Peptides against a protein of PDB entry 3WG5. Designs and how they scored, part 30

Target 1, 218 residues: chain A of PDB entry 3WG5
Amino acid sequence: LAKNIVYVAQIKGQITSYTYDQFDRYITIAEQDNAEAIIIELDTPGGRADAMMNIVQRIQQSKIPVIIYVYPPGASAASAGTYIALGSHLIAMAPGTSIGACRPILGYSQNGSIIEAPPKITNYFIAYIKSLAQESGRNATIAEEFITKDLSLTPEEALKYGVIEVVARDINELLKKSNGMKTKIPVNGRYVTLNFTNVEVRYLAPSFKDKLISYITD
Target 2, 218 residues: chain A of PDB entry 3WG5 as posed
Amino acid sequence: LAKNIVYVAQIKGQITSYTYDQFDRYITIAEQDNAEAIIIELDTPGGRADAMMNIVQRIQQSKIPVIIYVYPPGASAASAGTYIALGSHLIAMAPGTSIGACRPILGYSQNGSIIEAPPAITNYFIAYIKSLAQESGRNATIAEEFITKDLSLTPEEALKYGVIEVVARDINELLKKSNGMKTKIPVNGRYVTLNFTNVEVRYLAPSFKDKLISYITD

## One batch from the design tools (peptide; made by RFdiffusion4, then SolubleMPNN)

Design b1_p10_4_s1 (from b1_p10_4, 6 letters changed)
Fold by OpenDDE base, seed 4:
Structure b1_p10_4_s1 (fold): chain B 218 residues (1-218), chain C 218 residues (1-218), chain A 10 residues (1-10)
Amino acid sequence: as target 1 above (218 residues)
Amino acid sequence: as target 1 above (218 residues)
Amino acid sequence: PFIEPITLAA
């Protein structure tokens, strides 16, 4: 029986192999406790494509619903963060956050200029982001435009365009608004209806390792 | 008459001249509305010392209490973020956040290694961070150790050591716990007692410019 | 760029 527990954790900063470890740990804790869901308060400018794809896969393999919450107001699910959100069971955004800007780059030159990705790489990520949108029943056209137009959306626009499911100011409003929603992708092969009635909210703290990594990567 | 309004805004990412513009805009909006306070949900790995000092000055010049809230869980008030927090009217942290690691550096070499600051610069920032702690009635010894030991603290440690004033899981708990606290630095030359009884919480969204800057700096 | 906890004294 699922406990009426919702975990909340934060993942902030650049998406790296260490961010994968954070996702894996947090989701694993929530899985072990048979939580109703985990809410990941996501705030990222983007990061590594390899780590991003691994995180998406880890979310899709979750035994419980993983809600990506772009939070707090001023957070971004930028670049790799958008892919992660689109790969999740539900996306929420706080007012004053953003999502999008998904154009792949090879990196930065010594002068800080962007090194553009060749068309083959860009087209790969177009196909990939569209697949994530399609699998989650989200707007695949806008998902493509996150790359082709480097589009960034407000929470209201993202909701309106069918990129996200919830705009919420805080965890309580998120729980209230998402209560009774179906996950946008399956959990263990089935679409789960979220039940946030009489839930206990448990906040997860970063491990010592997570703190050290944030210290190193920040 | 102060309105029973509390503004909440986010400032995330590197501390730059653009982060100053965000602080200035958010505080100005809250000042114009005669808010009881503004809560800045801060999440930063640090950034530029010049921008940091300007932000500290802008906070100290605020006509209303500026609460720095290291939020959400997983956020950091690292490096320049610690200085900003110590320069604020109240510091809160969410469980699973961190504060500290304030050692100044000159930058990164081409190989990504830290370029150390000369002793004169390090000593300047030691004096500066101690001054911020002393002015706010916070632990100046720990403030120095944020530099000399590159110390990072948990919220519980930061509270215990008298670096911060509140540990809170969300805005509602923050308002509840900080209600009746005095600001740690003056507002318009006087220490203000925070009154969060029957307050309206207003979330500020980033301007188009703020969004563009986060997009450019992320 | 990985920006470590930097107070860039620049």
Scores: peptide ipSAE 0.052, ipTM 0.320, DockQ to the pose 0.144; fails the geometry check
Fold by OpenDDE base, seed 3:
Structure b1_p10_4_s1 (fold): chain B 218 residues (1-218), chain C 218 residues (1-218), chain A 10 residues (1-10)
Amino acid sequence: as target 1 above (218 residues)
Amino acid sequence: as target 1 above (218 residues)
Amino acid sequence: PFIEPITLAA
């Protein structure tokens, strides 16, 4: 029986192996307490493909629903953040946030120019992002265009095109709007109906290590 | 006129954007002082492709020779470290070090298994590593096999096959053996003959930021 | 010993 608890945790900055450790820790805490869900408030410009894929796998292996919430206003789920969102049980965005810009790059040259990925890398990520969209019943054409056109969407556009499930200003509005929604991917082989009626919201703080890493990487 | 100074700096750990900043800082100091060369004592398991490519470009744009020295015994120039070495003006290795294992991967799964790169990524890095070897007059066949066979070499093998230029136990032996050698790539469009006769050796310490990042990433 | 591709947003 779920304890009618929803955990909320923040992940901000670049997607790295340390970000994986944060996701794993947060999800594990929520799993141990048999939470109804965990909401991850995500604000990321992107990051490493490996860490992203590991995070997606960790979400897909979660014993509870994982909701990605692009928050606060001004935040983004850019690049790796979009893949993570598309791999999650539910996507929410605050007004004034963005999602997309998923074109893989090898990096930036000294002059700040993008080092382009070869077509085969791009095609790999096209296949991967389309699989995430298809598995979650989200718009695979738009998911592809996040790469092929480097498309970025507003919350309203993302909702309209069936990329995300919720536009919400805060956690309370998110819980209200997502109550009774089915997860877009299975939890332990089953699509779960979210029950946010009379839930307790618990915030998880970053560990000391998380704070130190963020201080250095930001 | 070079001031008969050789700078020595250490770079240890994963190749990241912070590693680029270290390379840039160290090379800039040596450039400003019109050093005969800078020696980077390198010990790396690998890292990010972007940071690697940026480091290679920074080395190729150097106003002075950049020598990669795989040091101390037990160190490696693995993966990204091999590319950096192949992009440099001279490669040295200490006995008991290794070079190679350049197969690109997307990362590690939760079970610790390697997530393989698609063939197109592998082919991109084959072309890239072969170009570095060819441009530096080093063994392009072995450079390819660093990827296709995930080959790792000892210093003696790497020297024998024409991958590296020097096997040296310490900085003094390196300077002695490399004195009078031509750079394997040009410095400002010219192949430079190294002059390590009566040079002053200056060690560059890591910045406070470098120490903090290493402490967190190690 | 690995080179990892990056997904960076522009």
Scores: peptide ipSAE 0.060, ipTM 0.472, DockQ to the pose 0.785; fails the geometry check
Fold by OpenDDE base, seed 5:
Structure b1_p10_4_s1 (fold): chain B 218 residues (1-218), chain C 218 residues (1-218), chain A 10 residues (1-10)
Amino acid sequence: as target 1 above (218 residues)
Amino acid sequence: as target 1 above (218 residues)
Amino acid sequence: PFIEPITLAA
């Protein structure tokens, strides 16, 4: 039986349009190879809402399952990272990671204080994050609280509350635990059952451009 | 003789991955209609370097000429906007606009102070902006000084120094002045001579999503 | 890096 390919790629740092390019590149490679799935090891403090929305859209348009894996221990899917996770086909978290803190801000003032988003923007993102949660069959109440309370969760809490699907220490445990799970959103209009029983794991390295921009955005 | 179509679209606000989507959408529409060109009325204080790089790449991949028009009076192609302009097939500016101030920063600290980019990042963008200027036959020394001196120029200065190609008060003057100009970079591997002698101007409105994200990022 | 000013950290 030909081994199904699972790609693994890392996306680290702030969510930007270059992060979009990384997602797009990685997903496109995995799509071209007709991979069983791509796992994105995500470690982000957040970033741009627009980049996030584009990344979510790119994930939702993927021809294959996109698994967001909050990894390694100490990593976060904070802010924009939470939206990306909630927009994905499956969420996994490693022990010692976090998810949440999604309150939108306009930025930082000249004195580094957070410029609060006006209620209209906050309400837009509340509606948006709830939509992502609802579409994926994840906890929309907690998704809202990621904004309204700026809530952050442990992997165990996120799993317990139905925000995420898997807690896994490494890729091998992730593949084992997610094997036979259905995607939380459709792939090409269908909920896909993941098959990780006979897979080849292929690691995608960041391009030189990816490394440079990660270095630049960190 | 069938009228050549020229599209005009507005991009205002911070450069983000959504700004990329706006550029991509607008250029794609104009490409699909085999337009003579698209004019992007640009008013930006800057934004993300990654979004900027993607926008530049999208412009450079355009099947038709993309004209960046810094408009209206009071607008700027500041920071990321300058890179976008320098990456385009033709730059125009309205009187009372500005271009430049391209010094990269990491962001704003919690006290709103600029977090300076490390020399390695600054040097990367110096090399990048010089490349854009050189590729387009524009003033690479001034392009470097947009970073090293955080220089900003008036339309008249930018024209004088060979940073831009046209000063125009409105679309009609822009079309008149740019008629017969060659693109500063190739379109499909060829320098194109603009033909605005018999054109229909079509305005592209921002999508609802475009309006909302502009409202969110402002 | 941002090339001035930073928007929305979500």
Scores: peptide ipSAE 0.037, ipTM 0.323, DockQ to the pose 0.228; fails the geometry check
Fold by OpenDDE base, seed 2:
Structure b1_p10_4_s1 (fold): chain B 218 residues (1-218), chain C 218 residues (1-218), chain A 10 residues (1-10)
Amino acid sequence: as target 1 above (218 residues)
Amino acid sequence: as target 1 above (218 residues)
Amino acid sequence: PFIEPITLAA
């Protein structure tokens, strides 16, 4: 009997090109094993917009469902993390997590003040985040407000407003609640119904390179 | 007669995850068309170490030779750009360009001062850059000094010391000088002799996304 | 913002 496997991997810290490599590696492993899905336990304050856009593209190109799970309690899918979540096949959040705060910035000045993005850049990301929300059947108005109001939501608020699909305390509750849900974007051109009946959960550990870069980026 | 095609694409600005996407797209196009090679006209002050490492890996996985060409005059393959060059199948530089300055940093402080990398990180990148040089049959001592002395070289110095393979003023001179050279690293497990006899040069333009991200990252 | 030759490890 083809064992239904669900992979779980953690991605923590700033969104960088290394984070892209982590996503790519994890998704590739899960694809090669024809997993039912991969769950990415995401905890990020945000990061690079370019890395974020590539991660979104990699998720959208996935041959299997990619579930973004904002986990553990105290974690956030902030800034770039929100875009990644909105680009994914399903979003879950644990109680005590947050999503939002998506206003683009150019960086920090010498005094630590934010260098604001020019309107052209801000408007681009507004259009982009709205497109992600619309394509995934999520709340595009709130997605825009993640930028225009730098809004952050609780899991319960995000669920209520149709930004996310699941609130779950752990992987077991996530699997239980998301079983039978359709992906919010297509997998290989089709909206897939998730089947988490009798699944084996496999945890992917970070590679040596992953540990090294995490150490370098922390 | 199978037209021998050489692709030329420009990558300019900071090395980010977007830069990875540019490399990936350009190399993929050239691979799909079974090009004789792709020349990347590189002009970068450096950027993210993670993005750099991914770009190096993407180059090393290329099904065709990837030539890094530090171009035009006034351009640099600085910091991350040097690592990328050292990871490539052939390095060329135009007169009036530079290569080197590879010391890793954690970033800039509020006052604009460099936040130095801890010795563990610096030593990692020393080992990494030396490995790239050794694997490509290039000067590993100078590669280390790009970090330890923050050294920058002229094209003539870099050629003299065995860091690069070609000094060329333009694509035509590059093709002429590199014709018959072997790649410094393997392509599909084999060191390839470059054949630029009767080649068609095709320029790849940046995508709309490329232009947009370049605008966002500048 | 980072124009100088940098290899950001963070």
Scores: peptide ipSAE 0.042, ipTM 0.315, DockQ to the pose 0.123

Design b1_p10_4_s2 (from b1_p10_4, 6 letters changed)
Fold by OpenDDE base, seed 1:
Structure b1_p10_4_s2 (fold): chain B 218 residues (1-218), chain C 218 residues (1-218), chain A 10 residues (1-10)
Amino acid sequence: as target 1 above (218 residues)
Amino acid sequence: as target 1 above (218 residues)
Amino acid sequence: PYIEPIELAA
């Protein structure tokens, strides 16, 4: 009997090439163990667009469902985190979290002011985020407004507007509520019905390299 | 007598926020010692646009001349490195180096393919790189072609086309050739005439943090 | 050789 394993891993901080490596490592471990799913506890203020796109692509290529869980309370899936969530098989949020604020910028000036992205960048990411929403059957209008209005939503609002699928206080409630749901995007070309009956929850820890990089970037 | 000190430091690898910290640290040390100039030996394939813009701004705010020297042979000031060079007080190149290839991209896909930047991004960076060239009295047409044609130049071509000011084999030849030149942009609102007569050359080493970050990113 | 321009703002 394939052990109904659900992996849980944390990804916290800025989205970078190292964050891609973390996603890849965690998903690969869960794939190798033929897990029912992996839950990524996400807390990010945003980060690099390239890394974000690579992460989205890595999620879309996953052999198993990847659930983005904005967790714990106080966490956000801001900016790049929202795109990652919208590119995933299921989005969950804990109470007291946020999602949105997806406006692209060119960076920060020395004084900490935002360097605005030109309209063509903004339009590219509008098209991109809308495609992620449409492909996943999520609210493409709100996805656009995450950019055009720099909109941020509560879990309750995000659920109400059809941006996310689950509001859950913890992993146990998430598993309970998402049990029997279909993935919002395909896994290996098929929409998977999540089966979280009699699951073993297995936590993945960050590698030493992951910890070191986080320490240097924080 | 203010010691006519010239600092020399190396910046190698991808342009990131850490590269900004390196530029800031090195320039600050040279400013504190009232150096005649700092020479940054640059070898980069490119990197982040935000970090690049911050580095350019840091150079423009320098209290002393910042000379970008594409060095050693085999080095490049590619992509972001070209912008940094064009934003500096003087550009030098060693024989066997390159400058250019400034086309913006959104990143690399999982298969290593380039994700193309939309035309508005490209146009933004065209305007930006042309402004750097114009402000420094360098060839704005070639600066644009670094993007539109993904043009790369040899030191001899770059000198011929008025992109750079000096071709030099080493620091001693650089100091000799640049002696009596005016900075291509202002230092504290004034164009400085470089005085490299009886200078002490002082080499700056990377910090332990700089070494560690380089090791992690390589 | 490429400028990766785009940060997605926090």
Scores: peptide ipSAE 0.065, ipTM 0.408, DockQ to the pose 0.884; fails the geometry check
Fold by OpenDDE base, seed 5:
Formats: sequence, structure tokens, C-alpha cells
Structure b1_p10_4_s2 (fold): chain B 218 residues (1-218), chain C 218 residues (1-218), chain A 10 residues (1-10)
Amino acid sequence: as target 1 above (218 residues)
Amino acid sequence: as target 1 above (218 residues)
Amino acid sequence: PYIEPIELAA
């Protein structure tokens, strides 16, 4: 039987509107090729709340399962990355990665100090992250604590607490362990059972634009 | 005769995908209402290159003239804001504002130090900002120097050097001075002459989401 | 003014 395609793409660095473009491009390619799933290897410290919300919405609108894989070892799905993960169809983490630290801020001062968000903003994101957790059947209490305690978890803790679904060392182990799992959110209104028994893994290279993780100096 | 509508909206803070959403929303409203123009009161230190490029593209795709107005006094169209301005149909600045400082960076270190962009990225943005200036009939040499020298200009300098089109203290003066000016880039493939002789000014309020200029802590 | 990456305050 023709092998089902699973795409793998990397998203690394700050969450921005380019990160949205990366997610959109990667998911669109996988949708067009009617892939079984796309795995996004995510390594992010965090980023913009708006970009994050748009990425979450793009994932939720995906015609195929989107798996967030916090990879490689040493990577994190920190802050905005946690929201993105919680908004996805499946979360996996490699050993030695982290997830959490989701407290909203207004930015940094010129001296590098955090400008705290007003309570109304913090409360908005508490409600938002809890909704993502609830909708995906993940631990909403821990999701709230990612903000209120700025909590960060290991893969083992995140799995234990029901924040994530898989701990995997590599793509092959991820495919093996996630085979037969149901998506934590619907795909086109249906919870889908992942089928990774006879798959071809295709890596998506970042575009030239996607490699341009750059900021214009202020 | 029925008054032509001119919309005015504010965009303040870091350039993000939310800023894109703000631009898109504001321009879309003005397009739907067949406005004579929209004026965006811009005050930004800068932001993400991707968001900036998307905003520029959204402005270029506008069915109506988009005027970037660096306002109020003390505001800046810094970094990404400069690119956005250079991508627009008309630039105005209030006295006591600034434009420039366009050098790309990869980000900040935890200590607040800038992580310099590699030469390839810098050269990409030099080419890009020069293209914006050339396409809009603005000073491409100064546009390059916004990067290579991290140059910033006063409104008077920017006007003198042919970077901007108008210096105005307020919206009324802006409308008066820009009346009869041609757009610096096409609107639907045509350079349009602005008509502000009998206009109704309508202010667009930021949405609740638009007010949520927030970042998720990394 | 530069685009400050929101860094993880470790």
C-alpha cells in the first residue's frame, strides 16, 4: 500500500509573524499532500502573544494532525511555545527539553528588565491557556500554573501531569509511540487516530525567508 | 456633496503579528467603507522583520491610500516602523518625532546586549529597504544608511532628504498639506491624487485584542 | 530602539 506521508519541519527561535508564516507554510504543504500528519520540531524561548494566538488558530484550522515535538534535547517550548503546544493535536517532548514559563509581559525595558503585564492581561492569558488545556483534554491546573507560578516542567513531569502525550528521543520513537493515539483536539471536527505503521517521513526545509529569523533594530 | 471619509487609527508599540492584524483590520474597514484614505498614527520602536514585511505587503495591497503618520510628538517610526512607512502611500511626521534606525538584529541576549545579524541578513534588508524607497520614489541612499549607519532623522531632515512627504502638527494640518498630493506608490495600479477638501474624519478605536499588546514571557 | 526578543527570564 502506498506509504502515508508524515512531514517533519523545524521551527526555532522567537515566536513571530514569521513563525506564523512558517507554521502556515509547513501545514499548508502537508495539507496539500494529504499527509497523515505534520511534526513540528519546536525549539522556542517564546515570543509574541499575537503570533502565538494566530499560530494556535492556524493549527486548530489544520486539515491534518499537527504534532508539536519539543526537540532536540536542550530545546524548550517556553512561554508562547507552550500555548502553541497546548493548541496542537499532539505534544511530544524529547528528554532534556522543557515546557512552561507562560507569564505574559509587556516587554523588556532597555536595561533588560521585564515590564510586567497588568492583571487584566495576565487574567486574559490565564483564561486563554486554560481553555487550550481544557479543549485538548490536558491539565488545565498546570496550564494556569505555567502563568501564575511561571512553572516549567520536564518531559517526564509534563507527561505525568497530563500536559503532554509522548516522551520520545527521536522521530522514529515518536512515530512508534504516537501510532494509534487519538488527536487531543479535532481535525475537521473529528478526533483522528494517528496511523504511523507504514509512513514515509519527509523533511521540510525552511525557506530562505524562514531562515531569516531576524529583527529590525528599534 | 457627501463627504469623503478619511479614517484615522492608532498603532503603537512593537511591530508584531498583532500589529499586522491591526493594520489589516483598520485598512479593511476603510476599504469596505470606500474611504478616501486611512491615516495610521504610528508610534513604534520597531519589531519583527516578518511582521514588518507582512504589514508592508498588506499596505501595498490596499485598495485605498494608506498614510503613515508618525504621531504624536515624541513618537518614532523606528526600525520596522521605518520600513512600514517606506512601504506606504504617504508618510507624514509630527514635529518632535523620528524615523530610522533600521539595522537588523537577531535579538537580544539575556543581559540586554544585541545579537548582531550576520552580513547576509543585513545585506538582505539593505536590498529590501532600498527597494521600498525606490518603488515609492523616496531617498534610497538614506534608506540604506538607516541600516548601514543606523541613521535616525528628524521630520525636517526626513522631508529635506526626500524620505517623507509631509510634516504636520495634527490631523487637520496633515489633511490640508497632503490634499492634492499623489500617492508615492500605486493604489490598485494607479497613483492616486488625495482629495481632502470635503472630508469626514472617522477615528477607529482599537479592538480589545488590539489593546492587548502583550508578550508571552520566555 | 531595537526589537527586544522576549527572552526567557531564566
Scores: peptide ipSAE 0.030, ipTM 0.299, DockQ to the pose 0.146; fails the geometry check
Fold by OpenDDE base, seed 3:
Structure b1_p10_4_s2 (fold): chain B 218 residues (1-218), chain C 218 residues (1-218), chain A 10 residues (1-10)
Amino acid sequence: as target 1 above (218 residues)
Amino acid sequence: as target 1 above (218 residues)
Amino acid sequence: PYIEPIELAA
């Protein structure tokens, strides 16, 4: 029986243009192989708003479902990571992970203090994050509070409030729990029902370029 | 003879999430009708980096050629507008317009002074704008100077330096001059030769939502 | 006429 393929890839660290390139490469590989889905194991403290929005759009343009999985335990989808998750076809979190803290900033001062974004910027991201939540049928009030209150949630809280769809300890539990779920946003204009019966899991590794860039940015 | 359709739409003002929505709506309409192209008459002083990158990606994901036309005379594709143009399938400018001034800033102080971006941010946008220029076969050195020197160019200068492809006074001259040109980036993985022989020009108007948002932001 | 680079940092 031709096994449906599910790809798994890791994206870790700050959200930058190089992170976009990783997303694009991974999703493209999975699209070429007509995978049932790709799972992105995400661990990020945040990053650039521009790169974040590019990543969200790349996910939304995907020919296959993109599942954001906040993993492993101890990982976060903080700030930019939350937007990426909210823009995806399904959000999962491992126990002991976090999501939220989406307040935009202009940067850090020389003393390491946060330079606050002007209200116009904050209001923009409020509107944007609410749109992502609304489009995906997720909690837009909590999405706003990720900015206005700098709120962070546990997986259990995020599930309870309708921010995420799955709490799973590992890939096998994620596949089991998400099997038969509909994507929260369309794939090629259609909501897809995930079919993780009789699947082969394939892991993608970072390219040489991805490794080199990660080393330079660390 | 079934006339090939060329859509024309206007995008004016600051680049925001609402500007992204306008781009997305306009391009989607043109895609649905299998238009030969859409021309976006752009007049912007700049705006948000995030919205800009989303717009660039939406253009790059277009199923049809997207032509950025800096129009009318007196208009500019400043800052974010330059990135959008450089991300597009073809750039045109009307006489008396400008392009460039791409230096990133963090915002404005209470006194109206510019808050400078840290070098890390400036360097990111240098890398990004150079990538757009390189991918489109446009002048990457000048693209860098749009940031490092805050350079602005006239249409004649921009054409001379290989930043843009067409100088045109109106839509008819644009169609005439761009007819038979190849797109500077792929459409669905292929460089397209524009065919503006025997075309019908259709104008798109802003939606009620677009008008309301423009009014609130003005 | 400037791009406002916005960082989303936790």
Scores: peptide ipSAE 0.064, ipTM 0.365, DockQ to the pose 0.418
Fold by OpenDDE base, seed 2:
Structure b1_p10_4_s2 (fold): chain B 218 residues (1-218), chain C 218 residues (1-218), chain A 10 residues (1-10)
Amino acid sequence: as target 1 above (218 residues)
Amino acid sequence: as target 1 above (218 residues)
Amino acid sequence: PYIEPIELAA
């Protein structure tokens, strides 16, 4: 019997236009192979709002379910990573990871201090993050508090509050726990029930370009 | 008689955090030498809003007048470059340059199309660019139209409409025309009258890091 | 010519 395919790819570091290219490439590969889903192992401190919004839109346009998995232990879906997660079909976190701290900033000053975003921008991202949460059937109040209180959550708290769907130690546990779950947002206009009963896991490696950019930005 | 010093430095390419570092380095050198002013020869297609706002703030905090000079012919102060110019103590343009096209975008999609900024972000930058124009005693209506109409102006138009202060073919003409002008924003809380009667022009070269980043982003 | 959006830093 033909095995369903689940792709797994890693995205690490700052969210940039290059990170968008990685998401697009990975999702496109999985779409071309009619995968049951793609799991993105995400570890990010944040990054650009534009790249984040593009990534969210690319996920929403995906022909297959996109699962954001905050992994490995010690990783975070901080700031932009939280928005990306909230824009995805399913969120999972490994124990020892975090999600939140979504305050928009204008960046860092030369002394390393945060340059605060003006209230109009902050209010835009409050509305945006709440919309992502609402559209996903996730906790919009907590999503707002990721900005207004700079809130960060553990996996257990995020699950408890209805921000995420799964706590899993590894890919196999994630597949097991998410099997039979419905996507939190539509795929091609329909909420999809995930089927991970007889799947082949295929890992996507970073391209040479991916490695080079990571090396330059690290 | 000790000659007053005017520094001249070039900033070319996308506005990024690295561009902020260039502005900061150049202004700091000129401040340390108690220069009469620094002229930044600017050629940019735009870039990051965060870096732009940081650069504007760094200019506003300068202990010496910062003159933005859109140079050479064929150069532009497009998008972020216009905001930087409007945040400066004096704007000059060379013939054959342009200023404007300030519509905030969320970036470029994978197909190269512009991802439009949401109205709340656009309205933020409308308010911001108008404030820069008003604070500088420049045309705030035209500043708004740089966003709402994606307006671009020639040097002659920009001068005519009171967006800029000088049209100059080269540094010597710029010094001659701007001599005796008052800064459009304060320096250390005071509007300064520029004195370019007996000045030494000192050119600042890009650092090795500046050259490397330019090479990677080009 | 674009103003790229805000950084969402942690």
Scores: peptide ipSAE 0.067, ipTM 0.490, DockQ to the pose 0.746; fails the geometry check

